# Peptides against a protein of PDB entry 1MQS: the designs that were tried, part 182

Target 1, 223 residues: chain A of PDB entry 1MQS
Amino acid sequence: ILKMLFLNKDLNNNDNITTITDDIFNQQEIIWKVLILDIKSTATISSVLRVNDLLKAGITVHSLIKQDRSPLPDVPAIYFVSPTKENIDIIVNDLKSDKYSEFYINFTSSLPRNLLEDLAQQVSITGKSDKIKQVYDQYLDFIVTEPELFSLEISNAYLTLNDPKTTEEEITGLCANIADGLFNTVLTINSIPIIRAAKGGPAEIIAEKLGTKLRDFVINTNS

## One batch from the design tools (peptide; made by RFdiffusion4, then SolubleMPNN)

Design b2_p27_6_s4 (from b2_p27_6, 17 letters changed)
Fold by OpenDDE base, seed 2:
Structure b2_p27_6_s4 (fold): chain B 223 residues (1-223), chain A 27 residues (1-27)
Amino acid sequence: as target 1 above (223 residues)
Amino acid sequence: SKFEKTLKKLENDINKQNNSIANNIKS
């Protein structure tokens, strides 16, 4: 998250939020920017950062993507929003209207190929592709409640997994979703996890899926 | 085409960042 707020610059992952913000604040000139969020990303940001942290990161204004926002044509914008058609359309509309000087787009999860192509198509039509400085899928499909503790916020996951009426297909689907969320978490924290799970249950299935996803990701990205 | 050029740019940007993350995980 902090990396995103500093335009995806490299940060020391071993430091706490306060140390990181203080170090960057002292070393570099602050670039003031706007932060555009949606409901989901607002919850994520609020769980990790305080208003003071945003200010230290150079966020002068933050607003919801669906809210009416005043043009700031000389100010760069950071979008941190869900990868949806609706959000893409709004971003492109903001681009067309020259609402901001530069666009740093960060999706909260993986951007599907069809939406990537749609974004590219719409941006190409505007003739303003040069204003799109970054596009990144942050893989932040989790909420941090406290240090070293996080939740995927999947509604009734425990109940569903323990309900005897739940089908194997439903369990498999839910386990896949949980594994995706954990995968996103690993990518977000940028650390190598030690995966531990109880044997003989959904947790083991999730662990196996997560391990596979991580291995596949490493292989596919380095190819 | 303009579309292909833009698409390639976006793909490269996403892949570059993902590769950086993948390398950190691999190490």
Scores: peptide ipSAE 0.417, ipTM 0.870, DockQ to the pose 0.622
Fold by OpenDDE base, seed 5:
Structure b2_p27_6_s4 (fold): chain B 223 residues (1-223), chain A 27 residues (1-27)
Amino acid sequence: as target 1 above (223 residues)
Amino acid sequence: SKFEKTLKKLENDINKQNNSIANNIKS
């Protein structure tokens, strides 16, 4: 998240939020920017960052993507929103109207190929592709409840996994969803996890799936 | 085409960041 707020430059992940923001603030001139959120990303940001953290990161204002927003043509914008057709259309509309000077787009999860192509098509028509400075699909299928603790907030996961009426297919599906969420979390944090799971249950299945996803990602990326 | 150029630009940007993450996971 902090990386995103600093236009996806590399940050030292071993430091706490305050140390990182203070160091950057002291070393470089602050770049003021607008933060555009949706309902999901608002919850995520609120769980991780304080108002003071946003200010230190150079966020002058933050708004919901669906809200009417005043043009700030001289101010760069950071979008942190779900990868949906609706959000893409709004971003492109903002681009067409020159609402901001630069566009840094961060999706909260993986951007599907069809939506990527749609975004590219619409942006190409505007003739303003140069204003799109970054596009990144973040992996934030989690909410931080306290420092170094997060939840995927999958409804009734425990009940579903322990209900004798739950089918094997349902269990497998849920485990896959949990593994996907954890995978996304790892990619977001950009750190190597130590995976620990109780043996003989769904947790072990999830751990195996997660391990496979991480290995596959590492192997298939940088090829 | 303009579309192809734009698409490649977006793909490269996404891939660049994914590669960075992958490298960190490898280390």
Scores: peptide ipSAE 0.400, ipTM 0.863, DockQ to the pose 0.619
Fold by OpenDDE base, seed 3:
Structure b2_p27_6_s4 (fold): chain B 223 residues (1-223), chain A 27 residues (1-27)
Amino acid sequence: as target 1 above (223 residues)
Amino acid sequence: SKFEKTLKKLENDINKQNNSIANNIKS
């Protein structure tokens, strides 16, 4: 998240948020930016960052993507929003209207191929592709509640996993969803986790699925 | 075409960042 706020500049991830923001704020000229969020990403940001952290990162204004926003043609914008057709259309409309000077687009999860092509098509039509400086898939399908605790906010996961009436198929499906969320978390923090799971239960299934996803990702991206 | 160029640009940007993450995870 901090990397995104600093336009994906390399940051030392070993330090806490306060140390990172203080160091950057003191050592470099701050680039003032607008942060555009949706409901989901707002929850995510609020769970990880304080308002003061945003300010230290150079965020002058933050708004919801669906809200009416004033043009700031001389100010770069960071979008951190869900990869939806609606959000893509809004971003393109903002591009068409020269609402901001530069566009840094960060999707909260993987951008489907069809939406990527749609974005490319629409941007190409505008003739303003040069204003799109970055596009990145963030993997933040989680809420950080504590430094060592986060939630994927999967409804009724505990109940489903412990209900004796739940089918194996349902359990497998839920475990896959949980593994996806954890996978996204790992990619977001850009660190290899130590995976620990209780034996003989859903946790083990999740751990195995997560391991597979991580391996597949590494193999597919480096090929 | 303009579309192809734009698409390639977007893909490259996404891939660049994903590869960076993958490399960090791999190490």
Scores: peptide ipSAE 0.410, ipTM 0.863, DockQ to the pose 0.615
Fold by OpenDDE base, seed 1:
Structure b2_p27_6_s4 (fold): chain B 223 residues (1-223), chain A 27 residues (1-27)
Amino acid sequence: as target 1 above (223 residues)
Amino acid sequence: SKFEKTLKKLENDINKQNNSIANNIKS
């Protein structure tokens, strides 16, 4: 998240938020930015950062994407929003209206191919593709409850997995969703997890799926 | 086309960052 707030510059992940922000502030002039959020990303940001942290990161103002926002044509904007058609349309409209000087777009999760193409199509029509400085699909589909504890907030996961009436298909589907969430978490943390799971149950299924996703990601990305 | 150029730009941006993440995971 801090990396995103600093326009995805390389940051030392071993430092705490305060140290990182102080170092950047001391080393270079702060770039003031607008942060555009949606409801989901607001929850994510709020769980990780304090208002003071945003200020130290150069966020002069933050607003919801669906809110009426005043134009700040001389200020770069960071979008951190869900990858939806609605959000894409709003971003493009903001681009058309020259609402901000530059656009750094960070989706909260993987951007589907169809939406990527839609974004590209719309941006190309505007003739203002040069204002799109960055597009990235983040992997932050989780809620931070504690500094080192992440929750996927999947409703009734425990009940579903432990209910004898739950079908195999339902279990498989839920396990896939859990694995996806964990995968996103791992990618966000940028560390390899040690996966431990009880044998013969859903935990093992999840572990296997997660391992496969990680391996596939590494293979496919480096190819 | 303008569309193709824009699409390629966006794809490159996403891939670049994903590669960075993948490298971190691999290491």
Scores: peptide ipSAE 0.397, ipTM 0.863, DockQ to the pose 0.627

Design b2_p27_7_s2 (from b2_p27_7, 14 letters changed)
Fold by OpenDDE base, seed 5:
Parts: structure tokens; sequence; C-alpha cells
Structure b2_p27_7_s2 (fold): chain B 223 residues (1-223), chain A 27 residues (1-27)
């Protein structure tokens, strides 16, 4: 998430959030940005960052994507929203209206091919594709400061997931079990991780399931 | 390992951006 807020620049991973923000703040001129969220991503951001953290990252204002927003044509915008047709249409409309100077689009989960093509097609019609600087899909960004290897000790998980005879239902079931185990682990360590997974495989399925569980948990706990 | 994962993710995101830009040019 922090990396996204800094326009996906390389951050020194070994430092605390405060140290990272302070170092960046001291070394570089703060680029002020607008952060555009949806309901789901708002919950994610709120779970891991404080308002002060957003300010330190150069976020001057954050708004919901469905809200009426005032044009800030000289200010770059970071979109962190779900990969939906509705959100894509809104982004394109914002582009058409020159609502912001630059567009950094970060989807909260994997962007399907059909939506990527739709986005590209609509943007091509506008003639303003140069304003779109980044299109990223993030796998459930919870902030993990240090990568740790963890084993759930599930017997034959690798074999099951890679056996061509395994049914989709079996894969889905196993992925759900893995996600449950990871969820429990996350709760035990009392830290919300940044989930990263390879695309197009069981890891992605697990990441999505885990992310959903964590989001639901955070929403319910804050409620 | 964390660095490797991050690099992999960065590469993926760069590729997605590139793919998007290429698709835009095709339309």
Amino acid sequence: as target 1 above (223 residues)
Amino acid sequence: ESELIQKALDKRNEELTKEFKELVKKY
C-alpha cells in the first residue's frame, strides 16, 4: 500500500513505516496526490494506515470513486479500486473530463482480460492515454514489512494442486482450507499482511479468499 | 526472498502497464 501511495517507487523494505515516510519526506519533495477509493479499498486502507500516514505519503485528499469530486487538473490521482466495469467507466469519465493531471490506476485484485481490453478501448477513444501512467493489479495489499515463510503442513497440497486429475471443486476446496489456515495465522500474529500471489494459479485463488476473509473481519471488528 | 517477491510483483505490474499501452494503440 505504501509503495502504491508513492507511485510504486522502490521503498527501503527494512524500515518501519515511520522511518520510510520520514526518509522520503526528508529526501524528496512531497508530491501531493489525490487518492480515489471504493468501499472495499477504504476498509483496507483504514485497517493499515492512519490519516497521518496518508498525509506523510502526500495524500492531500481521499474520496470515494462514486462521489462527485471537484476537478484538480494539476494534481495526480491514485486510484485504488476494485476491478469492475463500473469503476473503469468512472475512471474513463474522469479522464475525459481532465479531472486530474495523471492517473495511477491500482486495482485491488487481478484485472480480468476482458476488463483490461475494455479499459484500453475506452481510453483509446479519448486520445488521452498519455495521462495514464500506471495500470497495476494488486493482490490484496495488507502491509507486511518482512516476508516470512510459513507452512500449514497440509499433506499432499502440492500434489493435489498440480495433479491434472484434480477437479476444480477439489482445488477450490483445498484453496479455501489453505486460506482459512492463513487467516488464522494472521489473526494469531496480530498483524495484517500484504498478500502477494502469482497470477493464474492456486496461489491467486488463495490470496483472493484470504483477502476477502481479512476484509470481512476488519469491517466486522470495526463495526 | 521478500526482495525477490517484490521484484516479481513489480515486473508483473510493469508488464500489465505495458500490455495496457499496447492494447490502447491497437484500437
Scores: peptide ipSAE 0.492, ipTM 0.877, DockQ to the pose 0.485; fails the geometry check
Fold by OpenDDE base, seed 1:
Structure b2_p27_7_s2 (fold): chain B 223 residues (1-223), chain A 27 residues (1-27)
Amino acid sequence: as target 1 above (223 residues)
Amino acid sequence: ESELIQKALDKRNEELTKEFKELVKKY
């Protein structure tokens, strides 16, 4: 998140949020930015950062993407929003209206190919592609509830997985979704976990799927 | 391992941006 707030520049990892922000404040001119969020990403940000942390990161104002926002044509904007058609359309509209000077687009999860193409097509039509500086996937589709504890905020997951009426296909699908969320979390935390799961149930399925994803990821990155 | 993950993420993001820019040129 901090990296995103600093326009995905390399930050020295060894420092606490406070130290990083202090060093940047002391060494470099603070670039003030607007942070654009949606409901989901607001929850994510709020679970990890305090308002004061945003200010220290150079966020002068933050707003919801669907909210009416005043134009700040001389200020760069960071979008941290869900990869949806609706959000893409709004971003493009903001681009058309020259609402901000630069656009740093960060999606909370993986951007599907069809949406990437849609975004590109719409941006192409505007002729203002130069203002879009970054298109990133941050994989922050979770909420931190407390230190070292997080939630994927999947409604009724436990009930669904334990309901005898739930089909195997539904269970498998849900397990895949959970595994995807966990995978994103692992990548965000930047630490490979030791996976422990109960045997003979959905937890095992999730663990296997997650393990496979992690292995595949490591193999592909080393190639 | 941590460095590898970060590197992979950075690479992915760079590639995504590049792919986006290329697609824009295509249209």
Scores: peptide ipSAE 0.498, ipTM 0.892, DockQ to the pose 0.706; fails the geometry check
Fold by OpenDDE base, seed 4:
Structure b2_p27_7_s2 (fold): chain B 223 residues (1-223), chain A 27 residues (1-27)
Amino acid sequence: as target 1 above (223 residues)
Amino acid sequence: ESELIQKALDKRNEELTKEFKELVKKY
């Protein structure tokens, strides 16, 4: 998250949020930015950062993407939003209206190919592609509730997994979604976990899927 | 291991940006 707030520049990862923000605040001229969020990403940011942390990161204003926002044509904007058609359309509209000087687009999860193409097509039509500096997938599709606990915020997951009326297909699908969320979390934390799961249930399925994803990722990155 | 993951993420993001820019040029 901090890396994103600093326009995805390399930060020394060994420091806590406070140390990083203080060091940057003290050493470098703060580049003031606008942070545009949606409801989901607002929850994510709020779970990890305080308002003061945002200020220290150079975020002067943060707003919801669906809110009416005043133009700040000389200020760069960081979008941290869900990869949806609606959000893409709004971003493009903001681009068309020259709402900000630069656009740093960070999607909270993987951007589907069709949406990437849609974004590219729409931006192409505007002729203002030069203002888009970054398009990133941050894989921050989770909520940090406490330092050692996070949530994927999947509604009724427990109920669905434990309801005898739930089909095997539904369970498998949900387990896959959970595993994807966990995978994204692991990547974000930048640490390979020891996976512990109860045997004989959905947890084991999730653990297996997650393990496979992690192994595949490590193999692909080492090649 | 942590460095490897971060590097992989960075690479992926750079690739996504590149891919986006390339797509824009195609339209």
Scores: peptide ipSAE 0.495, ipTM 0.890, DockQ to the pose 0.695; fails the geometry check
Fold by OpenDDE base, seed 2:
Structure b2_p27_7_s2 (fold): chain B 223 residues (1-223), chain A 27 residues (1-27)
Amino acid sequence: as target 1 above (223 residues)
Amino acid sequence: ESELIQKALDKRNEELTKEFKELVKKY
């Protein structure tokens, strides 16, 4: 998240958030930016960062993507939003209207190929592709509730997994979704966890799926 | 391991940006 707020520049990751922000704040000229969020990403950012942290990162204004926003044509914008057709259309409209000077687009999860192509096509039509500086997809589809606790915010997961009427297919699908969320969390934390799960239930299924994903990722990265 | 993950993510992001720019040129 901090890296994104600093326009994805290399930050010395070994330092605490406070140290990084203080060092940058004191040593570098602050580039003031606008942060554009949606409902999901707002929750994510709010769970990890305080308002003061945003200010230290040079965020002068933060707004929801669906809200009416005043043009700031001389100010760069960071978009941190869900990869949806609706959000893409809004971003393109903002680009067309020269709402900001530069566009740093960060999707909260993997951008599907079809949406990437749609974004590219629409941007091409505008003739303003030079204003798009970055297109990143992040893996931040989770909420940090406490320093050592996070949530995937999957509605009724517990009920679904424990309802005897739930089909095996539904359970498997839900477990896969949970594993994907956990995988994203692990990537974000940048630390491989020791996975502990109860045996004989959905937790074990999730743990196995997560383990497989992590192994596959490590293998593919080392390759 | 943490460095590897970050490198992988960085590479992915660079590739995504590159792919986007290439697609824009194609259209």
Scores: peptide ipSAE 0.491, ipTM 0.888, DockQ to the pose 0.689; fails the geometry check

Design b2_p27_7_s3 (from b2_p27_7, 15 letters changed)
Fold by OpenDDE base, seed 2:
Structure b2_p27_7_s3 (fold): chain B 223 residues (1-223), chain A 27 residues (1-27)
Amino acid sequence: as target 1 above (223 residues)
Amino acid sequence: ESKKIEEAINKRNEELTKEFFELIKKY
């Protein structure tokens, strides 16, 4: 998240948020930016960062993508939004209207090929592709609820896993979904955890799935 | 290991950006 806010400059990841923001704030000229969010990403950002952190990162204004926003043609914009057709259309419309000087596009999750093509096609038609500086996708499908605690925001997961009426297929599917969320979390934190789970239940299934995903990822990144 | 993850993410982002601009050139 911080890298995104600093336009993907290399940051010393060993430092806490405060140290990073303070160092940059004190040592470098702050590039003021606009941060464009949606409902989902607002929750994510709010769970990890405080308003003061955003200011220290050079975020002058933050707004929802669906809200009416005043043009700031001399200010770069960071989009951090869900990869949806609706959001893509809005981004392209903002581009057409010269809403901002530069566009740093970050999707909250993996961008499907069809949407990538749609974005590219629409941007091509505008003739303003030079204003697009980057297109990234992220793996931020979690909410930090308190220090050292996060949630995948999977509704009724506990109830579903403990309901005797839940089918094995449903349990397996849910466990896979949880494992995917945890995997994304690990990638975001950039730290491989020690996985501990109770044996004989859904926790073990999740742990195994997560372990497999992590192993596969490590193997693939070493190639 | 953390460095590897970061590198993988960076690579993905670079590739996605590259692919985006390549697609633009096709239109």
Scores: peptide ipSAE 0.507, ipTM 0.905, DockQ to the pose 0.667; fails the geometry check
Fold by OpenDDE base, seed 5:
Structure b2_p27_7_s3 (fold): chain B 223 residues (1-223), chain A 27 residues (1-27)
Amino acid sequence: as target 1 above (223 residues)
Amino acid sequence: ESKKIEEAINKRNEELTKEFFELIKKY
């Protein structure tokens, strides 16, 4: 998250958030920027950062993507939003209207190919692709509720997994979604976990899927 | 291992950005 707030520049500090923000604030000239969020990403940001942290990162203002926002044509914008058609359309509209000077687009989760193509096509039509500096898909589709506790915020996941009326296909699909969220969480915290799960239930399915994803990831990075 | 994860994320981000601009050139 901090890396994103500093326009995805490398941060060499292993210290806590406060120390990192203080060090950067003192060492470099602050670049003021606007942060555009949606409801989901607002919860994510609020769970890990304080208002003072945003200020120290050079965030002059933060707003919801669906809200009416005043143009700041001389200010760079960081978008941190869900990869949806609606959000893409709004970003493109903001681009068309020259709402900001530069666009740093960060999606909260993996951007599907079809949406990437849609974004590219729409941006191509505007002729303003030079204003887009980055298109990233982050792995921040989780919320930290308490220290050492996080949630994927999947509605009724427990009920669905334990309802005897739920089909095997639905369970498998939900387990895959949970595994994807956990995988993203692992990548975000930059630590490979020891996976432990109860045998004979959805937890085992999730653990297996997550383990496979992690193994595949490690193999591909060592290659 | 932590460093490898970071490198992988960075690589993915760079690739996504590159792919985006390549797609723009096709339209």
Scores: peptide ipSAE 0.508, ipTM 0.908, DockQ to the pose 0.692; fails the geometry check
Fold by OpenDDE base, seed 4:
Structure b2_p27_7_s3 (fold): chain B 223 residues (1-223), chain A 27 residues (1-27)
Amino acid sequence: as target 1 above (223 residues)
Amino acid sequence: ESKKIEEAINKRNEELTKEFFELIKKY
């Protein structure tokens, strides 16, 4: 998250959030920027950072993507939003209207190919592709509640997985979603976990799926 | 291992950005 807030510049990994923000804030040249969020990403950011942390990171204003926002044509914008058609359309509209000077687009999860193509096509039509500096798909589709605890914020997951009326297809689908969320979390934390799950239930399914995803990722990235 | 993950993420992000701009060129 901090890396994103600093326009994805390399930050020294060994520093606490407070140390990083203090060091940068004390640096005479803070790049002020706007942070554009959606409801989901707002929850994510709020779970990890305080308003003061955002300020120290150079975020002068943060707003919801669906809210009416004042143009700041001389200010760069960081978008941290869900990869949806709606959000893409809004970003493109903001681009068309020259709402900001630069656009750093960070999606909260993997950007599907079709949406990437849609974004590219729409931006191409505007002729303002030069204002887009980055398109990243961050893996931050989770909520940090405590330093050692996080949530995927999947409604009624426990009930669904334990309800005898739930179909196998529903269980499998939900397990896949959970595994995806966990995978994203692992990538964000930048630590390979020891996966522990109860045997004989959905937890095992999730663990297996997660393990496979992690292995595949490591293999593919090393090639 | 952590370093590898970070490198992988960075690579992916760079590739995504690159792919985006390559797509723009096609339109």
Scores: peptide ipSAE 0.501, ipTM 0.904, DockQ to the pose 0.702; fails the geometry check
Fold by OpenDDE base, seed 1:
Structure b2_p27_7_s3 (fold): chain B 223 residues (1-223), chain A 27 residues (1-27)
Amino acid sequence: as target 1 above (223 residues)
Amino acid sequence: ESKKIEEAINKRNEELTKEFFELIKKY
């Protein structure tokens, strides 16, 4: 998240959030930016950062993507929003209207190919592709509840997994979704976990799926 | 291993950005 707030520049990772923000604030000219969020990403950001942290990161103002926002044509914007058609359309409209000077687009999860193509096509039509500096799909589809505890915020997951009326297909599908969320979390925290799960239930299925995803990812990165 | 993950994420993001601009050129 901090890396994103600093326009995905390489940050010296050895310091606490406060130290990093203080060092950057003291050593470099702060670049003031606008942060555009949606409801989901607002929850994510709020779970990890305080308002003062945003200010220290150079966020002068933050707003919801669906809200009416004042033009700041001389200020760069960071979008951190869900990869949806609606959000893409709004971003493109903001681009058309010269809402900001530069556009740093960060999606909260993987950007599907069809949406990537849609974004590219729409941006191409505007003729303002030079204002887009980057398109990232970050994997921050989770909420941190405590320093060592997070939630995927999947509604009724426990009920669904423990309901005897739930079909095997539904369980498998839900387990896959959970594994995807966990995988994204692991990538975000940049630490390979020791996976512990109870045997003989959904937890084992999730653990296996997660393990496979992590192994595949490591193999593909080394190739 | 953590470094490898970070490198992989960075590479992915760079590739996504590159792919995006390549797509723009096709339209």
Scores: peptide ipSAE 0.504, ipTM 0.906, DockQ to the pose 0.698; fails the geometry check

